# Designs tried in a protein design run: peptides against a protein of PDB entry 4Z5W. Part 182

Target 1, 305 residues: chain A of PDB entry 4Z5W
Amino acid sequence: IPDVFLELNKLWYFSAQSNLFNGEMPRSLSNSRSISLLSLRNNTLSGQIYLNCSAMTNLTSLDLASNSFSGSIPSNLPNCLRLKTINFAKIKFIAQIPESFKNFQSLTSLSFSNSSIQNISSALEILQHCQNLKTLVLTLNFQKEELPSVPSLQFKNLKVLIIASCQLRGTVPQWLSNSPSLQLLDLSWNQLSGTIPPWLGSLNSLFYLDLSNNTFIGEIPHSLTSLQSLVSKENAVEEPSPDFPFFKKKNTNAGGLQYNQPSSFPPMIDLSYNSLNGSIWPEFGDLRQLHVLNLKNNNLSGNIP

## One batch from the design tools (peptide; made by RFdiffusion4, then SolubleMPNN)

Design b2_p25_5_s2 (from b2_p25_5, 12 letters changed)
Fold by OpenDDE base, seed 2:
Structure b2_p25_5_s2 (fold): chain B 305 residues (1-305), chain A 25 residues (1-25)
Amino acid sequence: as target 1 above (305 residues)
Amino acid sequence: SEAAKRIQELLKKGESYESGFLTTE
C-alpha cells in the first residue's frame, strides 16, 4: 500500500479488504490521528505490526486478519485508549498474549483465531482483567493444551466465547458460571471430557451452545430444557456486534459460511459426536425459539419423544 | 402432542445438520 495517508487528515474509515496489497503497513496509517476504523483483512501484508497509539487517538476498530504479518503481538495496543475491536485471525504470531493486555480496558471484542497463540492458562488469566470484554475468539490455537478450570477466572461481561478446534483437554470450566450474560458458547472440536454441567442451563441468555465433537459422557442435563432465551424471544438483548464477521467452518481447509452478527446464528444446541447416554428429554419440545437440536452420534437410548 | 411433533422436527433437522466450528477468518 502506498504511504500517502498523511494527506488524508480527515480519514475516519479505511477499508482495503480482499485486495492484493503486499509489503509493510504504511507508516502514515500507523500514525493517523483521524482514523477510527482500519480494516486490511485478507491481503498479503508483511513485517511487524506497529501502531503509534499516542498518535492514533481515534482508533476504535482494527482488522488485520488473514495477512502475512510476523513477530510479536504489539504490547502497546492497550495504550490505544479507544480501541475496542481487534481481529488478528490467521496471523501466525507463535506467541503468548502480552501481559500488558491486563490494562486493555477499552477492549470489547478480540479474535486470535488460527494465530498460533500458545499458553491458554496465561491468555485467560490476562484477558479476565479486560472488564469490557464481550467477544472472545481463540479457535485453532493452544493445540492439545488443558482448558483451565480455575474458579477464580472471571469474565463478567462475556457474551460470545469461541474456543473451538484446539484439541483442548479438561472439562467444561466452572468459571463460565461467572458469565451470566453469555449468549454464544462454542467449545466444539476439542477433547473435552466429563459430564455436561447442569449450571449451563442457568445461563438465561445462552441461545447457541456447541459442544459437538468432544468426549463428553453421562446424561444430557435436564436444565438445558429450561434455557430462557430458547423459551421466549423477550430476553434477546440486541447488542452491537463486533466489527468483524464470523465464519462457520466444516473443517480447517474449507471456506466458511459468513455470519456478520452473532444474532444471525440460528438458536442451536449441538451435542453431536460425543459419548452421551440416557434419554432425550421431551421438554426440548417446549423450547419454542430453538431451531436446531443436534444429538446425533451419541449413546442415547430409550424412545424419541 | 405439539411438543412431541416439534422435537421430532428439531431432531430431524439435527440429523441433516452439518456440524462446524466458528472462526473469524
Scores: peptide ipSAE 0.666, ipTM 0.962, DockQ to the pose 0.863
Fold by OpenDDE base, seed 5:
Structure b2_p25_5_s2 (fold): chain B 305 residues (1-305), chain A 25 residues (1-25)
Amino acid sequence: as target 1 above (305 residues)
Amino acid sequence: SEAAKRIQELLKKGESYESGFLTTE
């Protein structure tokens, strides 16, 4: 990208996504006082990510996903006092989340999907301090780590949590019960075990639950038949709309189906490819807002209602 | 029942559904 942004004192939005831009991010862009939305997604940009947060006082959204950046996650990003949305998907950091992110009060939406992030315990311990965090995507990181179940973890305002395809061990973490505004949970394609906890059915805003491709055992919690968001339309949930799209991937090598908003996901319960037993609860038929109930490839028995 | 028809429809959709995980890339 040419370093011509110094004279662009009125540049509010810059999108150069899905181009052939290479090299480092222009210094004029990294010092832009006017820019609010910066998207450089799907380029070949390289070098260290540096943003002059003291200059970039209007920056609200940053999408650098699918670039060849190297080095550490910029520890100064919390100094960008208006920065709400960050997409760092598919940037190979090979790093932990910076401790400075404890102070990231402006942060509402964060993705590190497939960014070689390490230490899920540290990541969650840091990010729980982000009081405005509504969307967290950590898919394809933390390979073979254990999902921490520490009940002191608190994501009070979390609406979207995606930690899929990490080969994570452990159980469904009890600290998620402290997230009553949770709308979408994807913990699929892990090595999670134990039983599905009944308190998941108390998440009254939860319309999308994916626990598929794990090692869960026991019965399906009857409380899932009473998920309030799936019974009635009255909870038209104020959806978090991050400035980045989501993709549903059938496997790690497939192109994903694009979803621009979490609202675009069909209301779903996917418990497929587990070791669940017992009966299918007939009360799933009362979930009038549910579009998909996927229970295939389990050890379920009895009559289908 | 209406509920019994509904659950059969839901399960039938589930059987044809290809599971996949969410990303932002």
Scores: peptide ipSAE 0.664, ipTM 0.961, DockQ to the pose 0.867
Fold by OpenDDE base, seed 3:
Structure b2_p25_5_s2 (fold): chain B 305 residues (1-305), chain A 25 residues (1-25)
Amino acid sequence: as target 1 above (305 residues)
Amino acid sequence: SEAAKRIQELLKKGESYESGFLTTE
């Protein structure tokens, strides 16, 4: 991209998604005082990501996903005092989350999906200090690590947690019980084990639960039949969604399905491809808002209600 | 019951459902 943006003193929004832009990110963009939304998603940009946060005082959203950037995660991003949304999906960092992210109080939505992030324990320990963090996507990272179950971890305002396809070991972490605003949980395509904890049914805002393709055992918690968000239409105030789309990656669908907002997901419980036993609870029929109940490929017994 | 019919519909939809994980890429 040519370094011509210095003359654009009123550039508020720049989107150059899905182009053929190569080379480094222009220094004029990295120093823009006016820019609020910067999206360069799906290009061939390379080099180190650098943003002059002291100049970029209006930056609220950053999407650099699906680029050929390299090196470290920019540790100075917390100095971008208005930066709320970051999408760094499909950038091969081969790094840990910077310790400086403990101070990232403006951060509301973060994705490192498929970004070669390492050390999930350190990542969660750091990110729990982001008091305004509502959306966290860590899919396709942390290969064969253990999902921390440390009860002291606390994500008070977390609404969307996606840590799928990491080959993670461990159990459903107890610290998620400290996230009463959780609406969407995807821990699918891991190596998680143990029982599904009954306290998941106490997450009154939880409308999308994907625990599919794990090694869970035991009975389905009866408390899942009483998920309040699936019984009644709560007026979920549509809080502003992250400025980045979500994609549902399926084995047969190379392109995925795009969802612009978490509210666009069909209300779902997917427990398929586990080792769950016992009966199917008839009370799942009382979940009027539920659209999909996927229990296939388990060891369930008894009568289908 | 209405609930029994509902659960059968939900499960039938689940059987045809292809599981997949969420990303932002």
Scores: peptide ipSAE 0.653, ipTM 0.960, DockQ to the pose 0.874
Fold by OpenDDE base, seed 4:
Structure b2_p25_5_s2 (fold): chain B 305 residues (1-305), chain A 25 residues (1-25)
Amino acid sequence: as target 1 above (305 residues)
Amino acid sequence: SEAAKRIQELLKKGESYESGFLTTE
């Protein structure tokens, strides 16, 4: 990308997605005072990510996903006082979340999907301090780590949590019960075990639940038949709209189906590919807003209602 | 019942549904 952005004092939005841009991020861009939205997603940009947060006072959204950036996660990003949305998906950092992110109060949406992030315990301990965090995507990281169950973890404003395909061990963590505004939970394609906790049915805003491809045992919690968001439309839940798209992947090597917003996801309960037993609750039929109930490849018994 | 018909529809959709995980890349 040419280093010509110093002359663009009125540059509010720059999107150069899905081009063939290579080399480092231009210094004029990393020092832009006017830019609010920066997307360089799906290029071949390289080097270390550096943003002059003291200059970039209007920066609200940053999408650098699917680039060849290297080095550390920029620890100074919390100094970008208006920065709300960060997409660092598919950037191979091989790093932990910086401790400085405890101070990232402007942060509303964060993705490190497939970014070689390490230490999920530290990551969650840090990110819980981001009081405005609504969307967190950590898919394809933390390989074979244990999902922390520390009850003190609090994501009070969390609406979207995706920690899929990490080979994570452990159980569904109790600290998720501290997120009453949770709308979407994807913990699929892990090695999570134990029972599915009944308190998941108390998450009245939860319209998308994916626990598929784990090692869950026991019965399906009857409380899932009472998920209020799936019973009635009356709660037009203000859906989180991060400035980055989502992709549903069947495997790590497949192309994903793109979803521009969480609202584009069908209301779903996917518990498939577990070791769940017992009966299918007839009361799932009362979930008028539910579009997909996937219970296949379990040890369920009895009559199909 | 209406509920019994609904659950059969939901389960039928589930059987045809291809599970997959969410990413942003």
Scores: peptide ipSAE 0.648, ipTM 0.960, DockQ to the pose 0.853

Design b2_p25_5_s3 (from b2_p25_5, 12 letters changed)
Fold by OpenDDE base, seed 2:
Structure b2_p25_5_s3 (fold): chain B 305 residues (1-305), chain A 25 residues (1-25)
Amino acid sequence: as target 1 above (305 residues)
Amino acid sequence: SAASKRIQELLEKGKSYKSGYLTTE
């Protein structure tokens, strides 16, 4: 991309997605005082990510996903006092989350999907200090690590949590019970074990639950039949969606189905490909808003109600 | 029952459903 953006004193939005741009990010962009939304997703940009947060006082959204950037995660991003949304998916950092992210109070939506992030314990310990964090995507990181179950972890305002395809060990973490506003949970394609906890049914806003392709055992919690968001049409408060799309992928090499916002996901419970036993609860019939109940490839018995 | 029919419909959709994980890439 040519370094000509200093002349664009009124540039509010810049999108150059899905082009053939190579080289470093232009210094005129990294020093822009006017820019609010910056998207350079799906290019061949390289080098170190650097943003002059003292100059970029209007920056609210940053999408650099699917680029060839190298080096560390920019530790100065919390100094961008208006920065709300960050998509760093498919950037091979080979790094931990910076400690400076404890101070990232403007942050509302973060994705590091497939970014070679390491140390999930440190990542969650840091990110719990982001009081405004609503969307967290950590898919395809932390390979074979253990998902922390430390009850002191607290994501009070979390709406969307996706930590899929990490081969994570451990159980469904108790600290998620401290997230009463959770709407979407994807922990699929891991090595999570134990029972599905009954307190998941107390998450009244939870309309999308994917625990598929794990090693869960025991019965399906009866409390999942009482998920309020699946019984009644609550007025889903149209919360501001992240400025980045989501994709549903079957594998790493397949193109995903695009969803522009979490509210575009069909209400779903997917518990498939586990070792769950017992019966199917008749009260799943009362979930009027549920679109898909996937229980296939389990050890369930008895009659279908 | 109406509830039984509803569960069957949900489970049939589940059987045809192709599971997949969520990303932003």
Scores: peptide ipSAE 0.656, ipTM 0.959, DockQ to the pose 0.854
Fold by OpenDDE base, seed 4:
Structure b2_p25_5_s3 (fold): chain B 305 residues (1-305), chain A 25 residues (1-25)
Amino acid sequence: as target 1 above (305 residues)
Amino acid sequence: SAASKRIQELLEKGKSYKSGYLTTE
């Protein structure tokens, strides 16, 4: 990318997605006072990510996903006082979340999907201080770590949580009950165990639940048949619209289905590929908004209602 | 019953459903 952005004092939006840009991010871009949305996703950009947050006073969205950046996660990003959305997916950091992110009050949407992030306990302990955080994506990190169950963890405004394909151990963490606005939960493709907790059915905004490909045991909580978002449309909660797309993947090498908004996900309960037992509750029939109920590859018994 | 038919439809969709995890990459 040419270093010509100093003269572009009216540049609000720069999108150079899916190009062949290589080398470092231009210094003029890293110092742009006018830029609000910066997307450089799916390039071959390299070097350390550096943003002059004192200059970049209008920066609201940053998508650097699928680049060859190296080094540390930029600890100064919380100084970008208007920065709301960050996509750092597929950037190999090999790092922990910076402690400075405790102060990241502007942050609303964060993805580190497949970014070699380590220490999930520290990451969640830091990110809980982001009071405006609505979307958190941590898929393909924390390999074989334990998902912390510390009840003091609190994500008050969390609407989308995705921590899939981490081989995480532990149970469904009770601190998620402190997120009453949760709309989408994906904890699939882990090594989570124990029972599915009944309090998940109290998450009145939860329309997408993926717990597939874990080691859950016991019965399906009857409370899942009363998920209010799946019974009626009355609570059209303002949907989180992160400035980055989602992809549903079966594996790392498969092309994913692209979803531009979390709202575009079909209302779903996926509990497949577990060790769940007992019967299918007939009250799943009352979930008028549910599109998909996936219970395959479990130890369920009895008749289909 | 209408409920039974609805569950069957949901489960049939579930059987054909390609499970997969969500990413942003």
Scores: peptide ipSAE 0.657, ipTM 0.959, DockQ to the pose 0.834
Fold by OpenDDE base, seed 3:
Structure b2_p25_5_s3 (fold): chain B 305 residues (1-305), chain A 25 residues (1-25)
Amino acid sequence: as target 1 above (305 residues)
Amino acid sequence: SAASKRIQELLEKGKSYKSGYLTTE
């Protein structure tokens, strides 16, 4: 991209998605005082990511996903005092989340999906300090690590948590019980074990639960039949979604469905491809808002109610 | 029952449903 953006003193939005842009990010963009939303998603941009946060005082959204950037995660991003949304999906950092992200109070939505992020324990310990963090996507990272179950972890405002396809070990983490605003949980395609905890049914805003393709055992918690968001519509607070889209990647190379907002997901419970036993609770019939109940490929017994 | 019919419909949708994980890529 040519370094000509210094003349664009009123550039508030720049989107150049799905082009053939190569080379480094223009310094005129990384120093733009006017830009609020920057999206360079799905290009061939390379080099180190650098943003002059002291100049970029209006930056609210950053999407650099699916580029060939290299080097470290920019540790100065917390100095971008208005930066709310970051999509760094499919950038191969081979790094840990910077300790400076403890101070990232403007951050509301973060994705590192498929970004070769390492050390999930450090990542969660850092990101819990982001008090405004509502959306966290960490899919395709942390290969074969253990999902920390430390009860001291607190994501008070978390609404969307996606940590799928990491081959993570461990159990459903108890610290998620401290996230009463959780609406969407995807922990699918891991090596998680143990029982599904009953406290998941206390997450009154939880309308999308994917625990599929794990090693869960025991019965389906009866408390899942009492998920208030699936009984009634009353609590669907349409909060501002992250500026980045979501994709449902099926294990078949068929193009993922794009979802622009978490609210666009069908209300779902997917517990498929586990080792769950016992009966199907008849009270799943009371979940009027539920669209999909996927219990296939388990050890369930008894009659279908 | 109406509940049994609802569960059957939900489970049939589940059977045809292809599981897949969420990303932003």
Scores: peptide ipSAE 0.663, ipTM 0.960, DockQ to the pose 0.862
Fold by OpenDDE base, seed 5:
Structure b2_p25_5_s3 (fold): chain B 305 residues (1-305), chain A 25 residues (1-25)
Amino acid sequence: as target 1 above (305 residues)
Amino acid sequence: SAASKRIQELLEKGKSYKSGYLTTE
């Protein structure tokens, strides 16, 4: 990208998605005082990510996903006092989340999907301090780590949590019970074990639950038949969606189906490809808002109600 | 019953549904 942004004192939005831009991010762009939305997603940009947060006082959204950036995660990003949305998906950092992110109070939406992030315990311990964090996507990281179940972890305002395809071990973490506003949970394609905890049915805003492709055992919690968001059409307040799209991938090599907002997902319970046993609860019939109940490839028995 | 029919419809949709994980890439 040419370094011509010095004269663009009124540049509020810059989108150069899905181009062939290479080299480093222009210094004039990294020092832009006017820019609010910056998207350079799906390019071949390289080098170290550097943003002059003292200059970039209007930056609210940053999408650098699917670029060839290297080095560390920029530790100074919390100094971008208006920065709400970050998409760093498919940037190979090979790093931990910076400790400075404890101070990232403006952060509302974060994705590190497939960014070679390490140490899930440290990542969650840091990110729990982001009090405004609503969307967290950590898919395709933390290979073979254990999902921490530390009850002290607290994501009070979390609405969307996606930690899929990490080969994570452990159980459904009890600290998620501290997230009463959770609307979407995807922990699919891991090595999670134990029983599905009954307290998941107390997450009244939870309309999308994907626990598929794990090693869960025991019965389906009856409390899942009482998920209020699936019984009644709550006015899902269209909360401000993150400025980045989601993709549903059936495998690592397939193009994903794009969803621009979490509200665009069909209300779903996917417990498929586990070792769940017992019967199907007849009270699943009361979930009038549910679109998909996927229980296939389990050890369920009895009659279909 | 209406409930049984609803469960059957949900499960049939589930059977045809191809599971897949969410990403932002």
Scores: peptide ipSAE 0.648, ipTM 0.957, DockQ to the pose 0.861

Design b2_p25_5_s4 (from b2_p25_5, 15 letters changed)
Fold by OpenDDE base, seed 3:
Structure b2_p25_5_s4 (fold): chain B 305 residues (1-305), chain A 25 residues (1-25)
Amino acid sequence: as target 1 above (305 residues)
Amino acid sequence: SASSERIRKLLEKGKSYKSGFLTTE
């Protein structure tokens, strides 16, 4: 991209998605005082990501996903005091989340999906300090690590948590019980074990639960039949979605079905491809908002209600 | 019952459903 943006003192929105742009990100963009939304998603941009946060005082959203950027995660991003949304999906950092992100109070939505991020314990310990964090996507990272179960972890305002396809070990973490506003949980395609905890049914806003393709055992918690968001529509606060789309993928290399907002997901419970036993609860019939109940490929017994 | 028929339909939809994980890429 040519470095011609210095003259564009009123550039508020720049989107150059899905082009053939190569080389480094222009310094004129990295120093833009006017830009609010910057999206360069799905290009061939390379080099180190650098943003002059002291100049970029209006930057609210950054999408650099699916580029050939390298090096470290920019540790100065918390200095971008209005920056809310970051999509760094499919950037091969091979790094840990910077400790400076503890101070990232403007951050509301973060994705590092498929970004070669390491050390999930450090990542969660850092990101719990982001008090305004509502959406966290960490899919395709942390390969074969253990999902921390430390009860002291606290994501008070978390609404969307996606940590799928990481080959993570461990159990459903107790610290998620401290996230009463959780609407969407995807922990699918891991190596998670143990029982599904009953406290998941206390997450009154939870309308999308994917625990599929794990090694869960025991009975389905009866408390899942009382998920309030699936009984009634009354509490579906449509909060502003992140400025980046979601994709549902069947594998790492396939194109996904695009969803622009978390609210566009059908209300779903997917517990398929586990080792769950016991009966199917008749009270799943009371979940009037539920669109999909996927219990296939388990050890369930008895009659279908 | 109406509830039983609802569960059956939910489970049938679940059987045809292809599981997949969420990303932003």
Scores: peptide ipSAE 0.677, ipTM 0.962, DockQ to the pose 0.869; fails the geometry check
Fold by OpenDDE base, seed 4:
Order: sequence, then C-alpha cells, then structure tokens
Structure b2_p25_5_s4 (fold): chain B 305 residues (1-305), chain A 25 residues (1-25)
Amino acid sequence: as target 1 above (305 residues)
Amino acid sequence: SASSERIRKLLEKGKSYKSGFLTTE
C-alpha cells in the first residue's frame, strides 16, 4: 500500500479488503487523524502491527484479519480511545493478550480467531475488565488448555461468546451465568465434559447455543425448553453488530459460510456429537422461534415426542 | 399434537444440519 495517506485529511473510511497488498502497513495510515474505519482484511501485509493511537483519534474499527503480520499484539491499542472493534483473526501472534487490555474501555468487539493466542485464563482475566465488551471470538486458540471456571469472572455486557475448536478441557463455566445478555454461545469442537448446566436456560436472550462436538454427559437440561428468546418474538433483542463477518466452518481447512451479522444465524440449539442420555423433552416443541434442534450422535433414548 | 409435529420438524432440520464452529476468518 503506498504511503500517501498524509494528504488524505478527509479519509474517514478505508477498505482495501481482499487485495494483494504486501509489505508493512503504511506509516501515514498508522498516523491518520481522520480515519474511523480501517479494513485491510485478507491481504498479505507483514511486519509488526503498529498504530499511533495519539494520532489516530478517530479510529473506531480495525480489521487486519487474514494477513501475514507478526510479532506481539500491540499493547498500546487501549490508548486508541475510540477504538471499538478489532478483528485480528488469522494473524499468527504466538502470544498472550497484553495486560494493557484491562484498560480497553472503548472495546466492544474483539476477535483473535485462529491467531495462536495462548493462556485462556489470563486472556479472560484481562478481558473481563473491558466493560463494554459485547462480542468476543477466541476460536482456534488455547490448544488443549483448560477453560477456566473461576466464578469471579464477569462479562456483564457480553452478547456473543465464541471459543470453539480449541480442544479446551473443563466444564461449562459458571461465570457465564454472570452474562445475562448473552445471545450467542459457541463452545463447540472442544473437549468439554461434565453435564450441561441448567442455568443456561436462564439466559433469556440466548437464541444460538452450540455445544456440539464435546464430551458432555447426562440429560439435556429441561430449562433449555424455557429459553425466552426461543419462545416468543417480543424481545427484539438488540443484536450485536460487530464490524466483522462471521464464518461457520466444518473444519479448519474448509471454506466457511459467511454471516455478516449475528442476526443472520438461525435460532439454534446444537448439542450433537456428545454423550448425552435420557429423553428428548416434549417442551422443545414450545420453542416457536427455534429453527434447528440438533441432538444427533448422542446416547438419547425413548421416543421422539 | 402441533407441538409434537414441531419438535419432529426441528429434529429433522437438526439431522440435516451440518455442524460447524464459528470463526471470523
């Protein structure tokens, strides 16, 4: 990308997605005072990510996903006082989340999907301090770590949590009950065990639940038949609209189906590929807003209601 | 019942549903 952005004093939005841009991010862009939205997603940009947060006072959204950036996660990003959305998916950092992110009060949406992030305990301990955090995507990180169950973890404003395909051990963490606004939960493709906790049915805004491809045992909690978002339409749940798309992948090597917004996801309960037993609750039939109930490849018994 | 028919349809959709995890890449 040419280093010509100093002359673009009116540049509010720059999108150069899905091009063949290589080399480092231009210094004039990293110092732009006018830019609000920066997307360089799906290029071949390299080097260390550096943003002059003191200059970039209007920066609200940053998408650098699917680039060849290297080095550390920029610890100064919390100094970008208006920065709300960050997509760092598919950037191989091989790092922990910086401690400075405790101060990232402007942050509303964060993705590190497939970014070689390490230490999930530290990551969640840091990110819980981001009071405005609504969307958190940590898929394809933390390989074989344990999902922390520390009850003190609090994501009060969290609406979307995706921590899939990490081979995570542990149980469904109780601290998720502290997120009453949770709309979408994906913990699929892990090694999570134990029972599915009944308190998940108390998450009245939860319309998308994916616990598939784990090692869950026991019965399906009856409380899942009472998820209010799936019973009635009356809660026009203000859906989180992160400035980055989502992709549903069957495996790490498959192309994903793109979803531009969480609203584009069908209301779903996927508990498939577990070791769940017992019966299918007839009251799942009362979930009028539910589009997909996937219970396949479990140890369920009895009749289909 | 209308409920039993609904659950059957939900489960049929579930059977045909291709499970997959969410990413942003």
Scores: peptide ipSAE 0.661, ipTM 0.960, DockQ to the pose 0.848
Fold by OpenDDE base, seed 5:
Structure b2_p25_5_s4 (fold): chain B 305 residues (1-305), chain A 25 residues (1-25)
Amino acid sequence: as target 1 above (305 residues)
Amino acid sequence: SASSERIRKLLEKGKSYKSGFLTTE
């Protein structure tokens, strides 16, 4: 990208996604006082990510996903006082989340999907301090780590949590019960074990639950038949709309189906590819807003109600 | 019952559904 942004004092939005831009981010762009939305997704940009947060006082959204950036996650990003949305997907950091992110009060949506992030315990301990965090995507990180179950973890405003395909061990973490506004949970394609906890059915805004491809055992919690978002339409979900799209991937090597908003997901319970037993609850018939109930490849018995 | 028929339809959709995980890339 040419370093011509110094004179663009009225530049509010810059999108150069899905181009062939290479090299470092232009210094004039990294010092832009006017820019609010910056998207450089799906390029070949390289070097260290540096943003002059003291200059970039209007920056609200940053999408650098699918670039060849190297080095550490920029620890100064919390100094960008208006920065709400960050997409750093598919940037190979090989790093932990910076401790400075404890102070990231402007942060509402964060993705590190497939960014070689390490230490899930540290990541969650840091990010719980982001009081405005509504969307967190950590898919394809933390390989073979244990999902912490520390009940002191609190994501009070969390609406979307995606930690899929990490080979994570452990159980469904109790600290998620402290997220009553949770609308979408994807913990699929891990090595999670134990029983599915009944308190998941108390998450009244939860319309999308994916626990597929794990090692869960026991019965399906009857409380899942009482998910209020799936019984009635009255809970019009105030949806977090992050400035980045989601993709549903069938495997790590496949192109995903694009979803621009969490609302675009069908209301779904996917418990497939586990070791669940017992019967299918008749009360799943009362979930009038549910579009997909996927229970295949389990040890369920009895008749379909 | 109407409930039973609904469950059957949900499960049939589930059977045909190809599971996949969410990303932002």
Scores: peptide ipSAE 0.655, ipTM 0.958, DockQ to the pose 0.863
Fold by OpenDDE base, seed 1:
Structure b2_p25_5_s4 (fold): chain B 305 residues (1-305), chain A 25 residues (1-25)
Amino acid sequence: as target 1 above (305 residues)
Amino acid sequence: SASSERIRKLLEKGKSYKSGFLTTE
């Protein structure tokens, strides 16, 4: 990309996604005072990510996903005082989340999907200090680590949590009960075990639950038949979505179905490919907003109600 | 019952549903 952005003193939005841009990110762009939205997604950009946060005072959204960047996660990003959304998906960092992210008060949406992030315990311990964090995507990281169950972890404003396809061990963590605004939970394609906890049914805003492809045992909690968001439409608060799209992938190599907003997902409970037993609760019929109930490939017994 | 027929339809959709995980890439 040519280094010509110094003359663009009115540049508010720059999108050069899905091109063949190579080399380093231009220094004039990394020092832009006017830019609010920056997307360079799906290019061949390389080198270390550097942003001059003291200059980039208007930066609100950053999408650098699917590039060939190397080196460390930029520890100075919390100094970008207006930066709300970050998509660093498919950048091979091979790193932990920086300790400086404890101070990232402007952060509302973060994705590190498939970015070779390590140490999930440290990542969650750091990110719990981001008081405005609403969307967290950590899919395809933390290979064979244990999902921490530390009850002191608090994500008070969390609405979307996706930690799928990590081969994570452990149980559904109790600290998620401290996230009463949770709307979407995807913990699918892990090695999670134990029972599905009854307190999941107390998450009154939860409309999308994916626990598929794990090793869960025991009965389906009856409390899942009383999820208020699936009974009535009244609580669908349209909050501002992340500036980055979501994709539903069947495998790591397939193109995903694109969803521009979390609200575009069909209301769903997917508990398929586990070791759940017992009966199907007849009260699932009361979930008038539910579109998909996937219970296949379990040890369920009795009659379909 | 209307509830039973609803559960049947939800489960049929579930059977045909191809599970997959969410990403941003």
Scores: peptide ipSAE 0.671, ipTM 0.960, DockQ to the pose 0.855; fails the geometry check

